# Ledger of designs, part 115: peptides against a protein of PDB entry 3QIS

Target 1, 334 residues: chain A of PDB entry 3QIS
Amino acid sequence: PSLELSRREFVFENVKFRQLQKEKFQISNNGQVPCHFSFIPKLNDSQYCKPWLRAEPFEGYLEPNETVDISLDVYVSKDSVTILNSGEDKIEDILVLHLDRGKDYFLTISGNYLPSCFGTSLEALCRMKRPIREVPVTKLIDLEEDSFLEKEKSLLQMVPLDEGASERPLQVPKEIWLLVDHLFKYACHQEDLFQTPGMQEELQQIIDCLDTSIPETIPGSNHSVAEALLIFLEALPEPVICYELYQRCLDSAYDPRICRQVISQLPRCHRNVFRYLMAFLRELLKFSEYNSVNANMIATLFTSLLLRPPPNLMARQTPSDRQRAIQFLLGFLL

## One batch from the design tools (peptide; made by RFdiffusion4, then SolubleMPNN)

Design b2_p15_4_s3 (from b2_p15_4, 6 letters changed)
Fold by OpenDDE base, seed 1:
Structure b2_p15_4_s3 (fold): chain B 334 residues (1-334), chain A 15 residues (1-15)
Amino acid sequence: as target 1 above (334 residues)
Amino acid sequence: DELNKKIEEHFKKLE
């Protein structure tokens, strides 16, 4: 069996978080026998492609002289955004198109990723006084490494923040401030806030705006700005409540005093973001008659974002654990 | 800086 491929090299320029890019090529059976094709893992890989890449179809049959269009889809989700932001991963892959009882055909995927404040750590963002697109990638790596070290130091309660560091970190990421300040100014009376989805085009504009600028006003509807905040919180590499405190939050869920003590143990940036969000959400709840927002809905929504189970526990969340997690947040909203 | 002041002011307004 043999195939002819219309293209073997694919370049995905300016790949962004949540922006789908597609490149297409054709495969043709130029042989005399039916062919089964499939994308196969490389020798050391579990998957035929990186998590941000997909082939469609990834397998199929071709009769003699048949042609099929294959789409190569590049999409950076929350699962790939962090490693791409840090430059740990890149828009580079090799696909192996296997022909049953035939040859392997190699496809080269290349491109560039544009960093996002979405999927960047709270610690790094608190040090980032400029839009992420103005920050050299090398400096992003350094900021993440330094952020990890400061998180550890903060957890160990050892070093008073040396007041002499010329660059004081922000109390909260500017991106969270921009989103929350906008929602506070314009969305407190918005009916069905956090219940109505935003527009995908507006979400992309908001993401691009936060990545490239410090705007006076965020573009898009209040619903899109609200959803952008949810997406931001969901995309965090570590949730606002650090994984290390997850179980303690559940265990304390019915004791408001212990809940506050647990939050006090968060790294400074995480603790500030948590308090800031809770303060905003309590303010939003004062307008419940206008925005149709209630504490149970908000607690239920934000629990999955702020208080995520550690990766090792994700598969075992009980309904009881979820209820405790909701109750934990309710103690800060009421 | 001015940005940090704006953030601090807004945070204090919400608490």
Scores: peptide ipSAE 0.405, ipTM 0.929, DockQ to the pose 0.854
Fold by OpenDDE base, seed 5:
Structure b2_p15_4_s3 (fold): chain B 334 residues (1-334), chain A 15 residues (1-15)
Amino acid sequence: as target 1 above (334 residues)
Amino acid sequence: DELNKKIEEHFKKLE
């Protein structure tokens, strides 16, 4: 069997978080026999492509002189954004198109990724006083390394950060401040807040706005701004409540005194973000007559974002663990 | 800086 491919090199320029890009090519059976094709893993890989790439169809059958269109889809989700932001991974891959009892055909994928404040650590964002797109990639790497070292120091030593007043980290990321300040000013009376989905076009505009500027006002509906806050919290590499405290939060869920002691042990940036979000959510609950927001809905929604199980425990999370996690958060909303 | 002051002022309004 043999194939003819219309294209073998693909370039994806300016790849962004949650922005789908598509490239298409044709494969034709120029042989005299039917053939089965499939994308196969390279040597030592478990998957035929990186997590941000997909082929559609990824397998199929071609009669002699038949032609099929294949789509190559590039999409950076929460699962790939952090490793692309750090430059640990890149928009580069090689696909192997295999023919049964035939040859391998190699496709080259290349491009560039544009960093996002989504999927960046709270520690790095607290040091980042400018939009992420204004920060050189080399400095982003340094900020993540310094942030890791500071997180470790804050867990081991009650030493005050003796950093000069000009280099002092922000109390919370400017991106969280922008989202929460907007919602506090304009969304407290918004009916069905956090219950109505945002618009996908508005979400893309909000993400690009936060990555490129410090706006006076965030564009889009209150629903889109609210969903952007949820997406931001979901995309964090380390959740607002650090993984090391997860089990202690569940164990303390019915003791409000112990719950507050557990939160006091968070790194400074994580503790500040937690307190800031809880203060905002308690303010929204005062307007429940207007916004239809209640404590049980908010606790259920935000628990999955703020208090994620560690990756090693994700498959073992019980309904009892979920109820304890919700109860832990309720103790800060009431 | 001015940004940190704005953040601190807003945080104090919510607490």
Scores: peptide ipSAE 0.402, ipTM 0.927, DockQ to the pose 0.855
Fold by OpenDDE base, seed 2:
Structure b2_p15_4_s3 (fold): chain B 334 residues (1-334), chain A 15 residues (1-15)
Amino acid sequence: as target 1 above (334 residues)
Amino acid sequence: DELNKKIEEHFKKLE
């Protein structure tokens, strides 16, 4: 069996969070026998490609002189955004197109990723006074390393944050401030807020806006701005309530005093973001007659974002755990 | 920092 490929090198320029890119090529059976093709894992890989890449179709049959179009799709989800922001992963891969009883064909994937404030840690964002696209990649790495060290110091209660000559971190990320300030100003009377989905085009504009600027106004509908806040919280590598406190939140869910003590043990940036979001959500609840927002809806929605089970417990989350998590959050909304 | 002041002012307004 033999294949001819129209292209073997693919470049994905300016890859962004949640923006689909596609490159297409053709494969043709230039042999005299039917063939089966498939994308196969490299040695030591479990998958034929990185999580942000896919081929469609990834397998198939070709008769002699038959041709098929293959799409290479690049899409950075919440699952890949953090490792791409840090530069731990890159828009580089090699695909192995295997021909049954034939040879392998190698496809080279390359490109560049544009960092996003989505999928960046709260600690790093609190130190980032400029839009992420204005921050040199070398400084992003330093900010992530410093953010980890400061989280660990905060948890260990050891070193007072040396109020030394380092620029004081923001109380909350500017991106969260921008989203919440917009919603507070313009969305308190918005009917079906957090219930109506945003527009995908507007969501991309909001993400690009937050990554590249500090606007006076966020573009898009109130629904798109509201959904952008949800996407932001979902994409956080560490949820607003750190994984280490998850079980303690569930255990305290019916004791409002213990709940507040648990929140007081969060790293400063996480604690500030939590308090800021709860204050905002309590303000939205005052306008429930206009925005149709109620405490149970908000608690149910935001609990999955703010109080995520640790990855090792995700598969074990019970309906009781979910209800305790909701009850924990309700104690800050009522 | 002007940005930090704006954030602090808004945070205080919501609390």
Scores: peptide ipSAE 0.397, ipTM 0.927, DockQ to the pose 0.847
Fold by OpenDDE base, seed 3:
Structure b2_p15_4_s3 (fold): chain B 334 residues (1-334), chain A 15 residues (1-15)
Amino acid sequence: as target 1 above (334 residues)
Amino acid sequence: DELNKKIEEHFKKLE
């Protein structure tokens, strides 16, 4: 069996978080026998492609002189955004199109990724006074390393941040401030806030806006701005409540005094973001008659974002653990 | 910085 491929090299320029890109090519059975094709893993890989790449179809059957279109889909989700932001991974892959009892055909995937504030750590973002697209990639790496070292120092030593450090970090990421300030100004009376989905085009505009600028106003509907805040919190590599405190939050869920003590042990940026979000959400709850927002809905929604189980416990989370996590958050909303 | 001041002012308004 043999195949003819219309293209073997694919370039995905300016790949962005949550922006689907597609490249298509054709494969043709120029042989005299039917053939089965499949994308196969390389020798050391468990998957035929990286998590941000997909082939559709990834397998199929071709009669003699049959042609099929294959789509190569590049999509950076929350699962790939962090490693692409740091430059640990890149928009580069090699696909192996295997023909049963035939040859292997190699496809080269290349391109560039544009960093996002989505999937970047709270610590790094508190040090970024400029939009992430204005920060040199070398400085992003340094900011992540410095952020890790300061997080460790803040956990080990209640050393007050020396006021003499030439650049004081932001109290909260500017991106969170922009989203929350917008919602506070314009969305407190928005009916069905956090219940109505945003528009995908507006979400992309909001992400691009936050990555490239410090706007006076965020573009899009209040629903899209609200969903962008949820997406931002979901995409955090470390949740607002650090994984190390997860179990202590569950254990303290019914003691409001211990809950506040647990939150006081968060790294400064995480603690500030938590307090800022809780203050904002309590303000939204004052307008419940207008926005249909209640404490139980908000606690249920935000608990999955703010108080995520550590990766090793995710598969074991009981309904009781979820209820304790919700109860923990309710103690800050009421 | 002006940005940090705006953030601090808004945070204080919500608390």
Scores: peptide ipSAE 0.414, ipTM 0.931, DockQ to the pose 0.847

Design b2_p15_4_s4 (from b2_p15_4, 6 letters changed)
Fold by OpenDDE base, seed 1:
Structure b2_p15_4_s4 (fold): chain B 334 residues (1-334), chain A 15 residues (1-15)
Amino acid sequence: as target 1 above (334 residues)
Amino acid sequence: DPLNEEIEKFFKELE
């Protein structure tokens, strides 16, 4: 069996969070026999491609002289954004198109990723006074490493933040402040806030705006700004309530005093973000007659974002655990 | 930094 490929090198320029890019190529059976093709894993890989890449179709049959179009889709989800922001992963891959009883065909994927404040840690963002696209990639790595070390020190209660001449971290990420301040100013009276989806184009504009600027006003509808906040919280590598406190939040869910003590143990940036969000959401609930928002809806929505189970427990979350998590958050909304 | 001042002001209003 033999295939002809119209292209073997693919370049994905300026890959961004949640922005789908597609490159297409054709494969043709230039042989005289039917053939089966498939994308196969490399020797040490479990998958034929990196998580941000997909081939469609990834397998199929071709009759003699048949041609099929294959789409290579690059999409950076919440699952890939953090590792791309840190430069741990890159827009580079090699696909192996295997022909049954034939040869392998190698496809080279390359490109560049543009960092996002989405999928960046709260600790790193608190150190970023400028938009992430203005921060050199080398400095992003250093900020993430320093952020990890400061999180550990904060958890150990050891070091008073030495008020030394180092630029004081922001109390909350500017991106969260911009989103929440916008919603507070313009969206408290918005009917069906957090219930109506935003527009995908507006979401992309909001993401690009936050990544590249410090706007006076966030572009898009209140629904898009609200959804952008949800996407931001969902994309955090560490949730606003750190994984280490997850079980304690569940265990304390019916004791408001213990709940507050658990929150007090969060790293400063996480604690500040939590308090800021809870203050905003309590204010939003005062406008329930206008925005149709209630505490149970908000608690249910935000619990999945703010109080995520640790990766090792995700598969074991019970309905009881979910209810406790909701109850924990309700104690800050009521 | 005006942004940091606004953020700091907000947190002072929450304390």
Scores: peptide ipSAE 0.099, ipTM 0.824, DockQ to the pose 0.464
Fold by OpenDDE base, seed 3:
Structure b2_p15_4_s4 (fold): chain B 334 residues (1-334), chain A 15 residues (1-15)
Amino acid sequence: as target 1 above (334 residues)
Amino acid sequence: DPLNEEIEKFFKELE
């Protein structure tokens, strides 16, 4: 069997978080026999492509002289955004299109990724006084490394780093402040806030706005701004409540005094973000007659974002653990 | 930094 490919080199320019890009090519059976094609893993890979890439279709049959269009879809989700922001991964891959009883065809994927404040650590964002797109990529790596070391020192209650007044981290990321301040000013009376989904185009505009500017106002509807906050919290490489404290939060869920002590042990930026979000959500709950928001709904929604189980425990999460996690958060909303 | 001053002001109002 033999295939003809219309293209073998693909360039995905300016790849962004949650922005789907598609490149298409044709494969044609120029042989005299039916053939089966499939994308196959390279040597030592478990998957035929990186997590941010897919082929559609990834397999199929071609009759003699048949042609099929294959879409190469690049989509950076929460699962790939952090490693792309740091430059640990890149928009580069090689796909192996295998022909059954035939030869392999290699496809080269290349491109560039544009960093996002989404999927960046709270520690790194507290050090970024400018939009992430204004920060040189080399400086992003340094900020993540320094932020990891600061987190560890904070957890160990070690002496605060040299508080040179010009290099003081923000109390909370500017991106969280912008989102929450907007919602506080404009969305407290918004009916079905956090219950109605945002618009995908508006979400992209909000992400691009936060990545590139410090706006006076966030673009889009209150629903899109609210969903952007949820997406931001979900995309964090480490949740607002650090994984190390997850079990202690569950164990303390019915003792409000111990819950506050657990939160006091968070890294400064995580603790500040948690307190800021809880203050906002308590304020939002005062307007429940207007926004139809209640403490149980908010606790259920935000618990999955703020108090995520560590990856090793995710498969073991019981309904009791989930209820304890919700109860932990309720103790800060009531 | 004016942004940090606003954020610090908010936290002082919460304490």
Scores: peptide ipSAE 0.073, ipTM 0.807, DockQ to the pose 0.525
Fold by OpenDDE base, seed 4:
Structure b2_p15_4_s4 (fold): chain B 334 residues (1-334), chain A 15 residues (1-15)
Amino acid sequence: as target 1 above (334 residues)
Amino acid sequence: DPLNEEIEKFFKELE
């Protein structure tokens, strides 16, 4: 069996977080026998492609002289955004299109990724006074490494940040401030806030806006700005409540005094973001007659974002753990 | 920095 491929080299320029790109090619059975094709893993890989790439279809059957269109879809989700932002991974891959009892055909994937404030650590973002697209990629790597080290020092209650030579970090990321300040100013009376989905086009505009500028006003509807905040919180490599405190939050969920003590142990940026979000959400709840927002809805929504289980515990979450997590957050909303 | 001043003002109003 043999295949003819219309293209073998694919370039995905300016790949962005949550922006789907598609490249298509054709495969044709130019043989006289039916053939089965599949994308197969390389020798050391568990998957035929990187997590941000897929082929559709990834397998199939071709009769003699049959042609099929294959879509190569590039999509950076929350699961790939952090490693692409740091440059640990890149928009580069090699796909192996295997023909059963035939040859392997290699496809080259290349391109560039544009860094996002989405999927960047709170610690790194607090050090970024300018939009992330103005920060050299080399400095993004250094900022993530330095941010990890400073987080560890902060958790260890080690020496105050040497106030000396580096500009003081922001109290909260500018991106969170921009989103929350916009919602506070314009969305407190918005009916069905956090209940109505945003528009995908507006979400992309908001992401691009936050990555490239410090706007006076965020573009899009209040619903899109609200959803952008949720996406931002979900995309954090470490949630606002650090993984190390997850179990303690669950254990303290019915003791408001212990809950406050647990929050006081967060790194400064995480603690500030938590307090800022809770203050905003309490303000939003004062307008419940206008916005239909209630504490149980907000606690249920934000708990999954702010108090995420560590990756090793995700598969073990009980309904009781979820209820405790909600109860923990309710103690800051009421 | 106007951004830092607004953020710091907000936190001082919360403390």
Scores: peptide ipSAE 0.093, ipTM 0.810, DockQ to the pose 0.486
Fold by OpenDDE base, seed 2:
Formats: C-alpha cells, sequence, structure tokens
Structure b2_p15_4_s4 (fold): chain B 334 residues (1-334), chain A 15 residues (1-15)
C-alpha cells in the first residue's frame, strides 16, 4: 500500500489558550490495494500526539484512488496551558501516519505559543505588574522559579529574609482584581449570574484583553466576565486553596474557627485571593433577589474551583468529601 | 503603582 500526502509540514502561529486552530491536508491511496491508515505513537510515547494536538480522523480505510481530508486541530485547554506558559512544552510535534503492511509517513508540527495569565500561578501573577504578553519569556521562567521559592518559604513560616530591592508583589493578581471589580461594579444585579453561560467569542476577547492590557473596563456581557473568572480559577496550576491544605479544610469544615486558622496558613497571595473572592461573593449574596444567586449554589460552584482535591486524591473524592468541601466554603459566605 | 495602591486600600479595609 502507498499514500500521497498533500502536505507534511504544518505551522501553527500564535497559538492561544482556548483558541482552536485547524490545518487540513489530504491523503490519497495511489496504490492498487485498499489500505488502512492510523496515527501511531512514536517509540516511548503513549499517545500519537501531544495533549494539545488532535488528528481527525486519526484512522481510516482508503480504497484505491480514494482521498480523505484530515484535520490537525490545535487546542490548548486548562490541561496544557501551564506547561506551555512556562515553556516546558512547545508547539512542536511529529506525527507518524502508519499504513498497515506499508510505510510510515512523518508529519512535522511546529509553531509558537503566546503565554496567558490563565494557567499561570497566583505567585507569578502577583509579581507581574504588566500584562503577561509584555513580559519576556525568560522573565516568566524566572518569575515561576521565584514564585515557587516564595510559596515554599511562606509554607515553612520562614521569616522573609530581607526582601532585597525586588519590587513588592501585588496583594492579588491584577487579572483577578479586574474581573472581580468589574463584577462587583456591574454584575451584582445581573439575573442568573454564574448560571447563564458566557459567549465563546466574548470569553476569547476577555482572555486576550487580560493577557495584553490593563483595561479600564472588561469587554463582554456580565455572564462572559463571570465565566472568565471561573475559567481563570479552573486553569490555575495550584488552586486558591493550596493542595497541601485540602485535607485540613475538609477536617475543619464544621468548625469556623479552625477553618479561618487553616486559611491563615495559606501563602500570602493565595490567602489574599481567597479573602478577596469571599468578600465579593458575600457582597453578591446581598443582591440574591436580583441575581438569583444563593449561598448553596455559590458554595457548590466555587468549591470545585477553589478547593480542588490533590491530583492523587481526585479519583478517590467521596460525596462526603465534596459535602465537607462545600461546608468549608459556606462558613465564609454566611 | 496606582493599581497596587487601590488593592492595598481594599485589603486595609478588610483587616
Amino acid sequence: as target 1 above (334 residues)
Amino acid sequence: DPLNEEIEKFFKELE
């Protein structure tokens, strides 16, 4: 069996978080026999492609002289955004298109990723006074390393050594401030806030706005701004309540005094973000007659974002653990 | 930084 490929090199320029890009090519059976094609893993790989890449179709049959279109889809989800922001991964891959009883065809994938404040740590964002797209990639790496070290120092209750002439970090990320301040100003009376989905186009505009600017006003509907906050919190590599404190939050869920003590042990940026979000959400609950928002809905929604189980416990989360997590958050909303 | 000053004011009101 043999194939002819219309293209073998693909370049995905300016790949962004949650923005789908597609490149298409054709494969034709120029042989005299039917063939089965499939994308196969390389040696030592478990998957035929990186998590941000997909081929559609990834397998199929071709009769002699038959042609099929294959789409190469690049999509950076919350699961790939952090490693692309850090430059640990890149928009580069090699696909192996295999023919049964035939030869392999290699496809080269290349491109560039544009960093996002989505999927960046709270610690790094607190050190970013400018939009992430204005920060040199080399400095992003340094900020992540420094952020890790500062998190560890904070958890160890190590006295801050003399904060050398490094600029004081923000109390909260400017991106969270912008989202929450917008919602506080404009969305407190919004019916079905956090219940109505945002528009995908508006979400992309909000993400691009936060990545590239410090706007006076966030574009889009209140629903899109609200969903952008949820997406931001979901995309955090470390949740607002650090994984190290997860179990202690569950254990304290019915003692409001212990809950507050657990929160006091968060790294400064995480603690500040938590307090800021809780202050906002308590304010939003005062307008429940207008926005249809109640404490149980908000606690249920935000618990999955703010108090995530550590990855090793995710598959073991019980309904009881979820209820304790909700109860923990309710103690800050009521 | 004007933004940091606004954020710092907000946190001083929460403390």
Scores: peptide ipSAE 0.089, ipTM 0.815, DockQ to the pose 0.456

